# Designs tried in a protein design run: peptides against a protein of PDB entry 5GWM. Part 3

Target 1, 52 residues: chain A of PDB entry 5GWM
Amino acid sequence: DSAISKEDEERYQKLVTENEQLQRLITQKEEKIRVLRQRLVERGDAKGTELN

## One batch from the design tools (peptide; made by RFdiffusion4, then SolubleMPNN)

Design b1_p9_1_s2 (from b1_p9_1, 5 letters changed)
Fold by OpenDDE base, seed 5:
Structure b1_p9_1_s2 (fold): chain B 52 residues (1-52), chain A 9 residues (1-9)
Amino acid sequence: as target 1 above (52 residues)
Amino acid sequence: LELRERIEK
């Protein structure tokens, strides 16, 4: 049973941690979009809400 | 500890 190389393990862990960071950034942007959509609806600015 | 499951033969 050939163990994974230390280099491949470090490369994999780097990609996993980067993916977790990107997922956190997606969640933060989704919340920001939610808040901005609500403010556009309250202002009667329908153009921003129909595009997404 | 490996981050992946080892394939047992």
Scores: peptide ipSAE 0.039, ipTM 0.578, DockQ to the pose 0.034
Fold by OpenDDE base, seed 4:
Structure b1_p9_1_s2 (fold): chain B 52 residues (1-52), chain A 9 residues (1-9)
Amino acid sequence: as target 1 above (52 residues)
Amino acid sequence: LELRERIEK
């Protein structure tokens, strides 16, 4: 079993860190969508959620 | 410490 090179491990860690940052951004956008959807439901304006 | 899990064959 060839040990992972230090360079490959550093590349992997960069991708993991980037993926964690992207996942946080997804979660923030999902929460924003949830809040906006809730406000549209409360207004009875269900038609405003038809985003193309 | 390896950051990846080794799959033992």
Scores: peptide ipSAE 0.040, ipTM 0.587, DockQ to the pose 0.038
Fold by OpenDDE base, seed 1:
Structure b1_p9_1_s2 (fold): chain B 52 residues (1-52), chain A 9 residues (1-9)
Amino acid sequence: as target 1 above (52 residues)
Amino acid sequence: LELRERIEK
């Protein structure tokens, strides 16, 4: 079996690290959306919930 | 050590 080159291993690790950073950002935005959506519901602002 | 598992063939 052919070993992975050092350059391919470094490219893989960069993509893994970037993916982890993007996943953290997604989770933070999803939580922010959840909190804002809850506040719109509590205010009775039904039109604010038409946002994706 | 590789960061990903490989299936040996």
Scores: peptide ipSAE 0.042, ipTM 0.592, DockQ to the pose 0.038
Fold by OpenDDE base, seed 3:
Structure b1_p9_1_s2 (fold): chain B 52 residues (1-52), chain A 9 residues (1-9)
Amino acid sequence: as target 1 above (52 residues)
Amino acid sequence: LELRERIEK
């Protein structure tokens, strides 16, 4: 079994940590988009009901 | 310990 170099292990761990941080940021942005979409629909419906 | 799982064959 060719053990990987210490440098390759450090590079791998850095990429894993960065990917986990980016995934958390994606999830936070997706939740923010969900909440904003809901508020835009509710405001559109409120304007539609005021015009009727 | 390596962080990657190795399939030993």
Scores: peptide ipSAE 0.039, ipTM 0.585, DockQ to the pose 0.033

Design b1_p9_1_s3 (from b1_p9_1, 6 letters changed)
Fold by OpenDDE base, seed 3:
Structure b1_p9_1_s3 (fold): chain B 52 residues (1-52), chain A 9 residues (1-9)
Amino acid sequence: as target 1 above (52 residues)
Amino acid sequence: DELRKRIER
């Protein structure tokens, strides 16, 4: 097994950390969309539920 | 390093 270079290891760790941050941001946006969609349903605003 | 230990698993 060719040992990964220290530079490639550091690049990989940065990408993993960034990906974890992006996944948290996606989850936060998805939850915000869910809450807004639920409020539009509760208001009877059928047009708002057709958004995306 | 901890990353090497994770890649080797």
Scores: peptide ipSAE 0.061, ipTM 0.666, DockQ to the pose 0.040
Fold by OpenDDE base, seed 1:
Structure b1_p9_1_s3 (fold): chain B 52 residues (1-52), chain A 9 residues (1-9)
Amino acid sequence: as target 1 above (52 residues)
Amino acid sequence: DELRKRIER
């Protein structure tokens, strides 16, 4: 079994924590995009989606 | 070692 160092475990835990924070931010932005897209569809303003 | 415990599962 390859022993990991304590320093490698600490680096890994930092990256896991950062990744979880980034995933929460992605989910929050995806929800905002979904709500705005639905409102644009309901308004018939399909032209706003050409920028992305 | 929590990383080892996770990899070994």
Scores: peptide ipSAE 0.061, ipTM 0.662, DockQ to the pose 0.041
Fold by OpenDDE base, seed 2:
Structure b1_p9_1_s3 (fold): chain B 52 residues (1-52), chain A 9 residues (1-9)
Amino acid sequence: as target 1 above (52 residues)
Amino acid sequence: DELRKRIER
């Protein structure tokens, strides 16, 4: 078994932590998009969502 | 450590 160095282990743990933070940020943005989309539909302003 | 044990599984 290739012994993972302490440096490689620290790099791995940093990437795992960063990825978990980015996943939380994605979920928060997806929820904001959902809420805004619902408000645009309720107002009849459906044209604002075609910009992506 | 516990991280190595998790990678090896």
Scores: peptide ipSAE 0.059, ipTM 0.661, DockQ to the pose 0.040
Fold by OpenDDE base, seed 4:
Structure b1_p9_1_s3 (fold): chain B 52 residues (1-52), chain A 9 residues (1-9)
Amino acid sequence: as target 1 above (52 residues)
Amino acid sequence: DELRKRIER
């Protein structure tokens, strides 16, 4: 096993932690989008949720 | 390192 430097390990750990935080934020926003989309469907306003 | 221990499990 090639030993990485302590500095490279700390950089890697930071990036992994930041990535996990960003993934949680993505999931939270996706859930918020799902809930809002469902409310628009229930109102008959489904056309306003067409993206792309 | 706790990250290494998590990856190796």
Scores: peptide ipSAE 0.061, ipTM 0.673, DockQ to the pose 0.047

Design b1_p9_1_s4 (from b1_p9_1, 5 letters changed)
Fold by OpenDDE base, seed 4:
Structure b1_p9_1_s4 (fold): chain B 52 residues (1-52), chain A 9 residues (1-9)
Amino acid sequence: as target 1 above (52 residues)
Amino acid sequence: KELRERIEK
């Protein structure tokens, strides 16, 4: 049984925690984009929001 | 065991 080393467990937990932080940051930016896009649509300025 | 179950999910 290849028991995961304590070092590998610590590395894994660090990466999981970092990934969860990055996912929260993505969600926060997506919400900001949504709100800004909605305001541009409401103004009729929708021609500038083709985010490729 | 618990760590493997978290990676495989």
Scores: peptide ipSAE 0.032, ipTM 0.611, DockQ to the pose 0.051
Fold by OpenDDE base, seed 3:
Structure b1_p9_1_s4 (fold): chain B 52 residues (1-52), chain A 9 residues (1-9)
Amino acid sequence: as target 1 above (52 residues)
Amino acid sequence: KELRERIEK
């Protein structure tokens, strides 16, 4: 059995945890972008400014 | 128009 070393298991678990944190941050930023985009459109319409 | 079309995509 090519058992993964304890060091490789610890490295794997660190990368999994970091990846999960980064994925949560991406999702939070994507939602923030969605909300801000909608508000910019609504504000452009309310100002009568032809956003070229 | 161009900025709106880029934002609404």
Scores: peptide ipSAE 0.026, ipTM 0.563, DockQ to the pose 0.044; fails the geometry check
Fold by OpenDDE base, seed 2:
Structure b1_p9_1_s4 (fold): chain B 52 residues (1-52), chain A 9 residues (1-9)
Amino acid sequence: as target 1 above (52 residues)
Amino acid sequence: KELRERIEK
């Protein structure tokens, strides 16, 4: 059995933690986009969707 | 840009 090295386990845990942080940031930006999109639809302001 | 600056640290 090739047991994962302690170094590879530490690298894996770092990547998992980083991935979870990135997923939270994506969700926060998606919510912000949703709210802004809804306000633009309600106002009829077609000009807000090009800011990446 | 802000996302890349966090990943590269």
Scores: peptide ipSAE 0.031, ipTM 0.558, DockQ to the pose 0.277
Fold by OpenDDE base, seed 1:
Structure b1_p9_1_s4 (fold): chain B 52 residues (1-52), chain A 9 residues (1-9)
Amino acid sequence: as target 1 above (52 residues)
Amino acid sequence: KELRERIEK
């Protein structure tokens, strides 16, 4: 039975925690991108400049 | 057109 070592469990938990932090950062940036894309569309429509 | 379609998608 290859029981995971305590050192491997600690490495796993560090990677899980880091991955959760990175996923939160990705979601926050994706929301900012969504809002900015919407404003660019609205601004394009207001200027009569078709974004090609 | 292509940029607009990519923004709205």
Scores: peptide ipSAE 0.025, ipTM 0.552, DockQ to the pose 0.047; fails the geometry check

Design b1_p9_2_s1 (from b1_p9_2, 4 letters changed)
Fold by OpenDDE base, seed 4:
Structure b1_p9_2_s1 (fold): chain B 52 residues (1-52), chain A 9 residues (1-9)
Amino acid sequence: as target 1 above (52 residues)
Amino acid sequence: LKYEPKEVV
């Protein structure tokens, strides 16, 4: 049984923690993009309704 | 026929 070293387990746990942080950052950026896209649509629609 | 998985050492 090649049990992984304690050092390899600590490296793995650091990568798991970093991955979770990156996933949270992706979700935050995706929400920011969604809100900005919605504001751009609302501004486009406001300019389209001012021409009638 | 019994399938026994080989233990990976």
Scores: peptide ipSAE 0.029, ipTM 0.393, DockQ to the pose 0.021
Fold by OpenDDE base, seed 5:
Structure b1_p9_2_s1 (fold): chain B 52 residues (1-52), chain A 9 residues (1-9)
Amino acid sequence: as target 1 above (52 residues)
Amino acid sequence: LKYEPKEVV
């Protein structure tokens, strides 16, 4: 039975931890993009309402 | 992949 080496287990745990950190960073950037898009829409709509 | 059960000695 080829048990996974201690080195391969440590490498796997590092990749899992890094993947979770990258997923959190993606979610934070997606939320920042969402908020910026919403502010751009609101500024477009506000300029349309000041012309009546 | 064929599963072969190892006999436990």
Scores: peptide ipSAE 0.026, ipTM 0.394, DockQ to the pose 0.021
Fold by OpenDDE base, seed 1:
Structure b1_p9_2_s1 (fold): chain B 52 residues (1-52), chain A 9 residues (1-9)
Amino acid sequence: as target 1 above (52 residues)
Amino acid sequence: LKYEPKEVV
């Protein structure tokens, strides 16, 4: 019976919570990139071609 | 050397 220690469970829950926060931040940045790319295309800005 | 899986206790 390798029961996870209370300390290991607390470490796991912290990592899960941090991972969820980081995933939300990634999604927000991806949406910001999408919106900025679209605005550069609409303006005919030569910098819009560098946003792959 | 025979590999035996350790039983999970």
Scores: peptide ipSAE 0.028, ipTM 0.403, DockQ to the pose 0.023; fails the geometry check
Fold by OpenDDE base, seed 2:
Structure b1_p9_2_s1 (fold): chain B 52 residues (1-52), chain A 9 residues (1-9)
Amino acid sequence: as target 1 above (52 residues)
Amino acid sequence: LKYEPKEVV
């Protein structure tokens, strides 16, 4: 029987917890990128309207 | 001859 050792279970749970933290950090960075892109578009459009 | 299956532990 390949019973997972208690140490391997503890390592697995640490990796799961770290993965969830990294996924939350990715989502936060993606939202920050979205907001910055929108502000850059709005500033580009403002420069385009001053040239007409 | 009785065949006993060895359980794989």
Scores: peptide ipSAE 0.038, ipTM 0.341, DockQ to the pose 0.013; fails the geometry check

Design b1_p9_2_s2 (from b1_p9_2, 5 letters changed)
Fold by OpenDDE base, seed 5:
Order: sequence, then structure tokens, then C-alpha cells
Structure b1_p9_2_s2 (fold): chain B 52 residues (1-52), chain A 9 residues (1-9)
Amino acid sequence: as target 1 above (52 residues)
Amino acid sequence: LTYKPKTVT
């Protein structure tokens, strides 16, 4: 009887919750990277437009 | 990547 122990079910639920939290953190960092990259491109383009 | 663990009953 390979009944999943109550302890194994609790470990599983904790791991799922942690994975969801980590995915939210990744998304937040990806958005910060996107915004910073855009600002760096805009500054590069501004220097390029002053040279024309 | 979304992890979806399947429990085997």
C-alpha cells in the first residue's frame, strides 16, 4: 500500500507553494530587467540622434 | 516553466 504519507503530502504542498513564490519573484525581476533595458536603449538612441 | 507534480493514488 504505497499510500503517500501525510508528511509527504505536506512536503509536496510546501514545495508547490515555494515554487509559485519563486516564479512570482522571477516575473518581478524580468519586468525590472525589461524596464532597465528599455531605458538603456532609449539613452543609446538619444546619443545616436544627437549625432545626426 | 510551470511545475505540475502528479500524485499517484
Scores: peptide ipSAE 0.094, ipTM 0.691, DockQ to the pose 0.175
Fold by OpenDDE base, seed 4:
Structure b1_p9_2_s2 (fold): chain B 52 residues (1-52), chain A 9 residues (1-9)
Amino acid sequence: as target 1 above (52 residues)
Amino acid sequence: LTYKPKTVT
């Protein structure tokens, strides 16, 4: 019976926890990118409006 | 998920 070892279970739990932390970090960076992208668009539109 | 606007050409 290839029961998962206690060491493999501990490794799995560590990887799950690390994956959740990385997913939170990705979400935080994606939100920062979204906000910066929006500000760059708004600044482009403002420069276009000053030229009219 | 990065939304890419589909430009319908």
Scores: peptide ipSAE 0.037, ipTM 0.520, DockQ to the pose 0.056
Fold by OpenDDE base, seed 1:
Structure b1_p9_2_s2 (fold): chain B 52 residues (1-52), chain A 9 residues (1-9)
Amino acid sequence: as target 1 above (52 residues)
Amino acid sequence: LTYKPKTVT
């Protein structure tokens, strides 16, 4: 039985934690982009910015 | 984008 080493389990848990942190940051930035895009649309300024 | 860690059996 190829049991994962303790060191590999610790590496796995670090990657899980980091991934969760990065996902929270992505979500926060996506919401900020949404709000800013909506404001640009409401102001009519959207014709000049290729915001994907 | 979310990394999905795979467990080794």
Scores: peptide ipSAE 0.102, ipTM 0.707, DockQ to the pose 0.252
Fold by OpenDDE base, seed 3:
Structure b1_p9_2_s2 (fold): chain B 52 residues (1-52), chain A 9 residues (1-9)
Amino acid sequence: as target 1 above (52 residues)
Amino acid sequence: LTYKPKTVT
């Protein structure tokens, strides 16, 4: 049993916590992009209708 | 993408 050092366990836990925070941030940005993309499509369709 | 550390212990 190569017991990982207490320092390695603390480093691992910090990286896991940071990774979870970054994943939450990615999900939040992806949702914002989705909403903005939908609004841009709707505005494109509106401009296409004004040109007819 | 969730990193799964393979702990080989």
Scores: peptide ipSAE 0.086, ipTM 0.670, DockQ to the pose 0.150

Design b1_p9_2_s3 (from b1_p9_2, 5 letters changed)
Fold by OpenDDE base, seed 2:
Structure b1_p9_2_s3 (fold): chain B 52 residues (1-52), chain A 9 residues (1-9)
Amino acid sequence: as target 1 above (52 residues)
Amino acid sequence: LTYKPKTVV
């Protein structure tokens, strides 16, 4: 019987759920980094225009 | 980066 045990299925489901949570967290951090980089560029451009 | 467990059938 090559059937996965109930215990192994429960372990698999936990790992899948945790992986999905980690993926959401990565996406949130990446978006936060993108927004902060954009604001730093905009502030750099504003300082560059004040020096011109 | 998604964990894809290779289920060996």
Scores: peptide ipSAE 0.111, ipTM 0.714, DockQ to the pose 0.157; fails the geometry check
Fold by OpenDDE base, seed 3:
Structure b1_p9_2_s3 (fold): chain B 52 residues (1-52), chain A 9 residues (1-9)
Amino acid sequence: as target 1 above (52 residues)
Amino acid sequence: LTYKPKTVV
């Protein structure tokens, strides 16, 4: 069993931690986009009603 | 045999 070096294990753990942080950031941005898109649709519907 | 989990962003 070729054990990876301690330095390679530390590099791997840093990348895993960074990946988890980036995944959380993506989820937060996606939720923000969802909420803003819904508000834009609701405002579009309101403007359509004002034109009638 | 070292198992490493794969992560994907």
Scores: peptide ipSAE 0.087, ipTM 0.705, DockQ to the pose 0.055
Fold by OpenDDE base, seed 5:
Structure b1_p9_2_s3 (fold): chain B 52 residues (1-52), chain A 9 residues (1-9)
Amino acid sequence: as target 1 above (52 residues)
Amino acid sequence: LTYKPKTVV
């Protein structure tokens, strides 16, 4: 019966927690990229309308 | 232009 050791369970729990933290960080960076891209598009459109 | 980050964690 290959029960995982207590040490393997602790390693697993650390990796799960780290994975969740990394997932949150990815989402935050993706949102920041989205907002900045939107502002760049809007600024491009505003320059296009100001030149007409 | 839609940036799709392919992040698999």
Scores: peptide ipSAE 0.062, ipTM 0.662, DockQ to the pose 0.151
Fold by OpenDDE base, seed 4:
Parts: C-alpha cells; structure tokens; sequence
Structure b1_p9_2_s3 (fold): chain B 52 residues (1-52), chain A 9 residues (1-9)
C-alpha cells in the first residue's frame, strides 16, 4: 500500500494553504482592476460628452 | 460590455 508519507501530507497542506492565499490575492486585484476600469470608462464618457 | 479576464490558480 503506497500510503502517502507524513512529509508528503504536510507538503500537500502547505500547497493548499498557499493556493487559497493566491486565490484571495487574485480576487482582490481583480476587484481593484474592475473599479479602476469603471472609473476610466466614466471619465472617458464624461470627456466625450463635454466635446459634444 | 466589460471584458472580464478570468484568472485561475
């Protein structure tokens, strides 16, 4: 029976924890990008309406 | 239409 070693289980748990941290960081950056993109669109639209 | 790039880990 190729039971996973204790060291491999600890490595797996570290990778799971790191993956969750990276996923949270990606979500935070995606939200920041969303807000900035929306503000750029709103400023572009405001400049377009002032030129008309 | 806002293009949402999907990033996956």
Amino acid sequence: as target 1 above (52 residues)
Amino acid sequence: LTYKPKTVV
Scores: peptide ipSAE 0.061, ipTM 0.662, DockQ to the pose 0.109

Design b1_p9_2_s4 (from b1_p9_2, 4 letters changed)
Fold by OpenDDE base, seed 5:
Structure b1_p9_2_s4 (fold): chain B 52 residues (1-52), chain A 9 residues (1-9)
Amino acid sequence: as target 1 above (52 residues)
Amino acid sequence: LKYEPKTVV
């Protein structure tokens, strides 16, 4: 009956917490990319519409 | 080219 050691449980919980923090960071970076991409599209489209 | 975010986390 190999019960997980308390040390292995603490390591697991640290990895789970770190994974959740990294997932939140990814979402924040993706939102920044979305906003910047939208502004670049709007600047490109504004230059295209001013010529017609 | 469309940006497709891939996460492995």
Scores: peptide ipSAE 0.068, ipTM 0.660, DockQ to the pose 0.127
Fold by OpenDDE base, seed 2:
Structure b1_p9_2_s4 (fold): chain B 52 residues (1-52), chain A 9 residues (1-9)
Amino acid sequence: as target 1 above (52 residues)
Amino acid sequence: LKYEPKTVV
């Protein structure tokens, strides 16, 4: 069992940190979508766009 | 989902 190298541990920590940043960005965009959806409903603007 | 490496035992 080769112990993980210091370089591989540093790469892992970078990927974990980046993944956590991306998850925060997803949550922020989801909240922005929620707020915009609510405003569109309140205005009676029934034109939804699906963004994939 | 959090990134997790594949562990090889």
Scores: peptide ipSAE 0.133, ipTM 0.712, DockQ to the pose 0.145
Fold by OpenDDE base, seed 4:
Structure b1_p9_2_s4 (fold): chain B 52 residues (1-52), chain A 9 residues (1-9)
Amino acid sequence: as target 1 above (52 residues)
Amino acid sequence: LKYEPKTVV
C-alpha cells in the first residue's frame, strides 16, 4: 500500500493553504469591484438626472 | 446587463 509520502503530504498542505489564501484574495477583489461598479452606476445615474 | 467576472482557482 503506497501511502502518500510525508513530503507529498507537506506539498499538498502547502497547496491547500495557498489555494485558501488565493480564494480570500479573489473574494476581497470581487467585493472591491462590486463597490466600485455600484459607485460608477450611481455617478452615471446622477449625470442622467442632472440633464433633466 | 450585469457583467459578473468569473474567477476560477
Scores: peptide ipSAE 0.065, ipTM 0.661, DockQ to the pose 0.109
Fold by OpenDDE base, seed 3:
Structure b1_p9_2_s4 (fold): chain B 52 residues (1-52), chain A 9 residues (1-9)
Amino acid sequence: as target 1 above (52 residues)
Amino acid sequence: LKYEPKTVV
């Protein structure tokens, strides 16, 4: 059993925490993109119906 | 993607 050093455990925990924060940020950005994409489609459809 | 630590036994 290669006992992980306390310093390596602290480094690992820091990286895990940072990765979780980045994943939350990605999910938040993806949701914003989804909402904006939907609004752009709805506006495109409205303009397409006005041009007909 | 979540980092899963590979368990090195």
Scores: peptide ipSAE 0.117, ipTM 0.704, DockQ to the pose 0.149

Design b1_p9_3_s1 (from b1_p9_3, 6 letters changed)
Fold by OpenDDE base, seed 3:
Structure b1_p9_3_s1 (fold): chain B 52 residues (1-52), chain A 9 residues (1-9)
Amino acid sequence: as target 1 above (52 residues)
Amino acid sequence: MKTPVIVPV
């Protein structure tokens, strides 16, 4: 029975925690990109209404 | 336990 070493378990738990932090950071950046795209569309539409 | 590896011939 190859039980993983206590050191390998502690390394695995650190990588799991880091992966959760990176996933949260990806979600935050994706939301920032969404908001910036929406503001670019709204500014395009506003310039279209000032030319009429 | 070490399981015996059965290599198919």
Scores: peptide ipSAE 0.029, ipTM 0.311, DockQ to the pose 0.019
Fold by OpenDDE base, seed 2:
Structure b1_p9_3_s1 (fold): chain B 52 residues (1-52), chain A 9 residues (1-9)
Amino acid sequence: as target 1 above (52 residues)
Amino acid sequence: MKTPVIVPV
């Protein structure tokens, strides 16, 4: 019976925890990108309305 | 426990 060692289980749980932290960081960066893109669009549209 | 190996014939 190849039960994983206690050390292999502890390594797996560290990788799961790190993966969850990285997923939270990805979501935060994606939201920051969304907000910055929206502000760039709004500034582009404001410059387009001053030229008519 | 040894897992039974199903060999397809």
Scores: peptide ipSAE 0.034, ipTM 0.325, DockQ to the pose 0.021
Fold by OpenDDE base, seed 1:
Structure b1_p9_3_s1 (fold): chain B 52 residues (1-52), chain A 9 residues (1-9)
Amino acid sequence: as target 1 above (52 residues)
Amino acid sequence: MKTPVIVPV
């Protein structure tokens, strides 16, 4: 069993940490998309009431 | 031989 080198372990831990940061960024972008979609609906409804 | 555990991201 080739034990993973200390350098390979440190490289793996950096990739895990980067991945966690990217996952947090995805969640933040998804929430921003949700808020923007809601504002588009509210503005669509406001324009629909001005056209009636 | 330890099988690599692929943690799904």
Scores: peptide ipSAE 0.053, ipTM 0.574, DockQ to the pose 0.099
Fold by OpenDDE base, seed 4:
Structure b1_p9_3_s1 (fold): chain B 52 residues (1-52), chain A 9 residues (1-9)
Amino acid sequence: as target 1 above (52 residues)
Amino acid sequence: MKTPVIVPV
Protein backbone atom coordinates (compact mmCIF):
# COMPACT_ATOMS: atom_id res chain seq x y z
CA ASP B 1 0.00 0.00 0.00
CA SER B 2 1.59 3.27 -1.11
CA ALA B 3 1.25 5.86 1.67
CA ILE B 4 -0.52 9.03 0.46
CA SER B 5 2.17 11.60 -0.39
CA LYS B 6 2.19 14.98 1.43
CA GLU B 7 1.49 16.62 -1.95
CA ASP B 8 -1.58 14.39 -2.53
CA GLU B 9 -2.91 15.22 0.99
CA GLU B 10 -2.42 18.97 0.30
CA ARG B 11 -4.28 18.58 -3.06
CA TYR B 12 -7.13 16.72 -1.31
CA GLN B 13 -7.46 19.42 1.40
CA LYS B 14 -7.62 22.13 -1.32
CA LEU B 15 -10.45 20.23 -3.09
CA VAL B 16 -12.35 19.79 0.23
CA THR B 17 -12.02 23.54 0.96
CA GLU B 18 -13.12 24.46 -2.60
CA ASN B 19 -16.11 22.07 -2.34
CA GLU B 20 -17.24 23.76 0.93
CA GLN B 21 -16.95 27.21 -0.73
CA LEU B 22 -18.96 26.03 -3.76
CA GLN B 23 -21.67 24.54 -1.47
CA ARG B 24 -21.97 27.92 0.35
CA LEU B 25 -22.22 29.69 -3.03
CA ILE B 26 -24.98 27.25 -4.19
CA THR B 27 -26.98 27.95 -0.98
CA GLN B 28 -26.61 31.73 -1.52
CA LYS B 29 -27.79 31.43 -5.16
CA GLU B 30 -30.76 29.21 -4.17
CA GLU B 31 -31.84 31.79 -1.55
CA LYS B 32 -31.48 34.58 -4.17
CA ILE B 33 -33.68 32.58 -6.60
CA ARG B 34 -36.28 32.03 -3.81
CA VAL B 35 -36.40 35.79 -3.03
CA LEU B 36 -36.70 36.71 -6.74
CA ARG B 37 -39.53 34.17 -7.30
CA GLN B 38 -41.39 35.52 -4.24
CA ARG B 39 -41.06 39.13 -5.56
CA LEU B 40 -42.43 38.09 -8.99
CA VAL B 41 -45.46 36.45 -7.29
CA GLU B 42 -46.08 39.54 -5.08
CA ARG B 43 -45.92 41.93 -8.10
CA GLY B 44 -48.31 39.82 -10.25
CA ASP B 45 -45.79 40.18 -13.15
CA ALA B 46 -45.98 36.35 -13.69
CA LYS B 47 -48.33 36.75 -16.76
CA GLY B 48 -45.59 35.67 -19.25
CA THR B 49 -43.07 33.16 -17.80
CA GLU B 50 -44.13 29.57 -17.65
CA LEU B 51 -40.71 28.49 -16.37
CA ASN B 52 -40.76 24.87 -17.38
CA MET A 1 -0.61 -5.05 3.11
CA LYS A 2 -3.35 -7.29 1.61
CA THR A 3 -6.64 -6.86 3.54
CA PRO A 4 -8.00 -10.26 4.66
CA VAL A 5 -11.09 -11.33 2.66
CA ILE A 6 -13.78 -12.59 5.05
CA VAL A 7 -15.52 -15.47 3.24
CA PRO A 8 -18.93 -16.21 4.84
CA VAL A 9 -19.13 -19.93 5.88
Scores: peptide ipSAE 0.037, ipTM 0.323, DockQ to the pose 0.024

Design b1_p9_3_s2 (from b1_p9_3, 4 letters changed)
Fold by OpenDDE base, seed 4:
Structure b1_p9_3_s2 (fold): chain B 52 residues (1-52), chain A 9 residues (1-9)
Amino acid sequence: as target 1 above (52 residues)
Amino acid sequence: MKKPKLVPV
C-alpha cells in the first residue's frame, strides 16, 4: 500500500486551497461582467428614449 | 491490499 507522503498531502491541500480561491475569483469576475452588461443595456435604453 | 469499494455514480 503506497502511503501518500506527508509532502504529497501538503502539495495536494495547497492545490485544493488555490483552486477554491481561483473559483471565488472567477465568480467575482462573472458577477462584475453581469453588472457591466446591465449598465450597458440601461445606457442603451436611455439613448433610445432621448431619440423618440 | 485494500479492495477498492465501487461507489455508484
Scores: peptide ipSAE 0.033, ipTM 0.491, DockQ to the pose 0.044
Fold by OpenDDE base, seed 3:
Structure b1_p9_3_s2 (fold): chain B 52 residues (1-52), chain A 9 residues (1-9)
Amino acid sequence: as target 1 above (52 residues)
Amino acid sequence: MKKPKLVPV
């Protein structure tokens, strides 16, 4: 039985916590990209209606 | 304070 050392358990828990923090950061960046894309569409549609 | 017993797998 290769009992996981206390050090390996502490290393694994750090990687899990870091992964959760990175996933939260990705979601925040994706929402910011969504909002910026929506503002570009709204400004593009306003210019498209002035050119007809 | 009861320490949780980690069950070995």
Scores: peptide ipSAE 0.040, ipTM 0.570, DockQ to the pose 0.037
Fold by OpenDDE base, seed 5:
Structure b1_p9_3_s2 (fold): chain B 52 residues (1-52), chain A 9 residues (1-9)
Amino acid sequence: as target 1 above (52 residues)
Amino acid sequence: MKKPKLVPV
């Protein structure tokens, strides 16, 4: 019977929790990149409208 | 946080 040790289960649960934290951090960074790109576009368009 | 209860297999 290949019973996973209690220590291996605790290690696995730590890795799952860390993975979920890293995924949240990725999503936050991606949203920040999206907002910064959008502001760069809006500033490009604003410069195009002030030159007419 | 609820600790998962390992069920003995």
Scores: peptide ipSAE 0.059, ipTM 0.624, DockQ to the pose 0.042
Fold by OpenDDE base, seed 2:
Order: C-alpha cells, then structure tokens, then sequence
Structure b1_p9_3_s2 (fold): chain B 52 residues (1-52), chain A 9 residues (1-9)
C-alpha cells in the first residue's frame, strides 16, 4: 500500500501552511485597498465641496 | 510445520 511517505506529508503540510500565510497576506492587502479607496472618496468629496 | 511468512502490504 502506497501510504504517503513521512517526507511527502511534511512537504504537504509546508504547502498548506504557506497557502494559509499567502491567503492572510491577500486579505490584508484587500483591506488596505478598501481603506485607500474610502480615503480617496472622502478627499474627492472634500474637493467637490470647495468648488461650489 | 512451516511458519507462515507475513508479506508486507
């Protein structure tokens, strides 16, 4: 029976852990983009109010 | 009596 070798299980677990870290980094960047977009809207609204 | 050899699966 081709039980997954201990080395293959250790490699798989490293890939799972790396994938979780990358997913956290994506979520952090998406939240940063959301905050930057909101600040851009607020600054656009401030300039629109100075032109009237 | 020959002992049965376990084959590794």
Amino acid sequence: as target 1 above (52 residues)
Amino acid sequence: MKKPKLVPV
Scores: peptide ipSAE 0.028, ipTM 0.360, DockQ to the pose 0.013

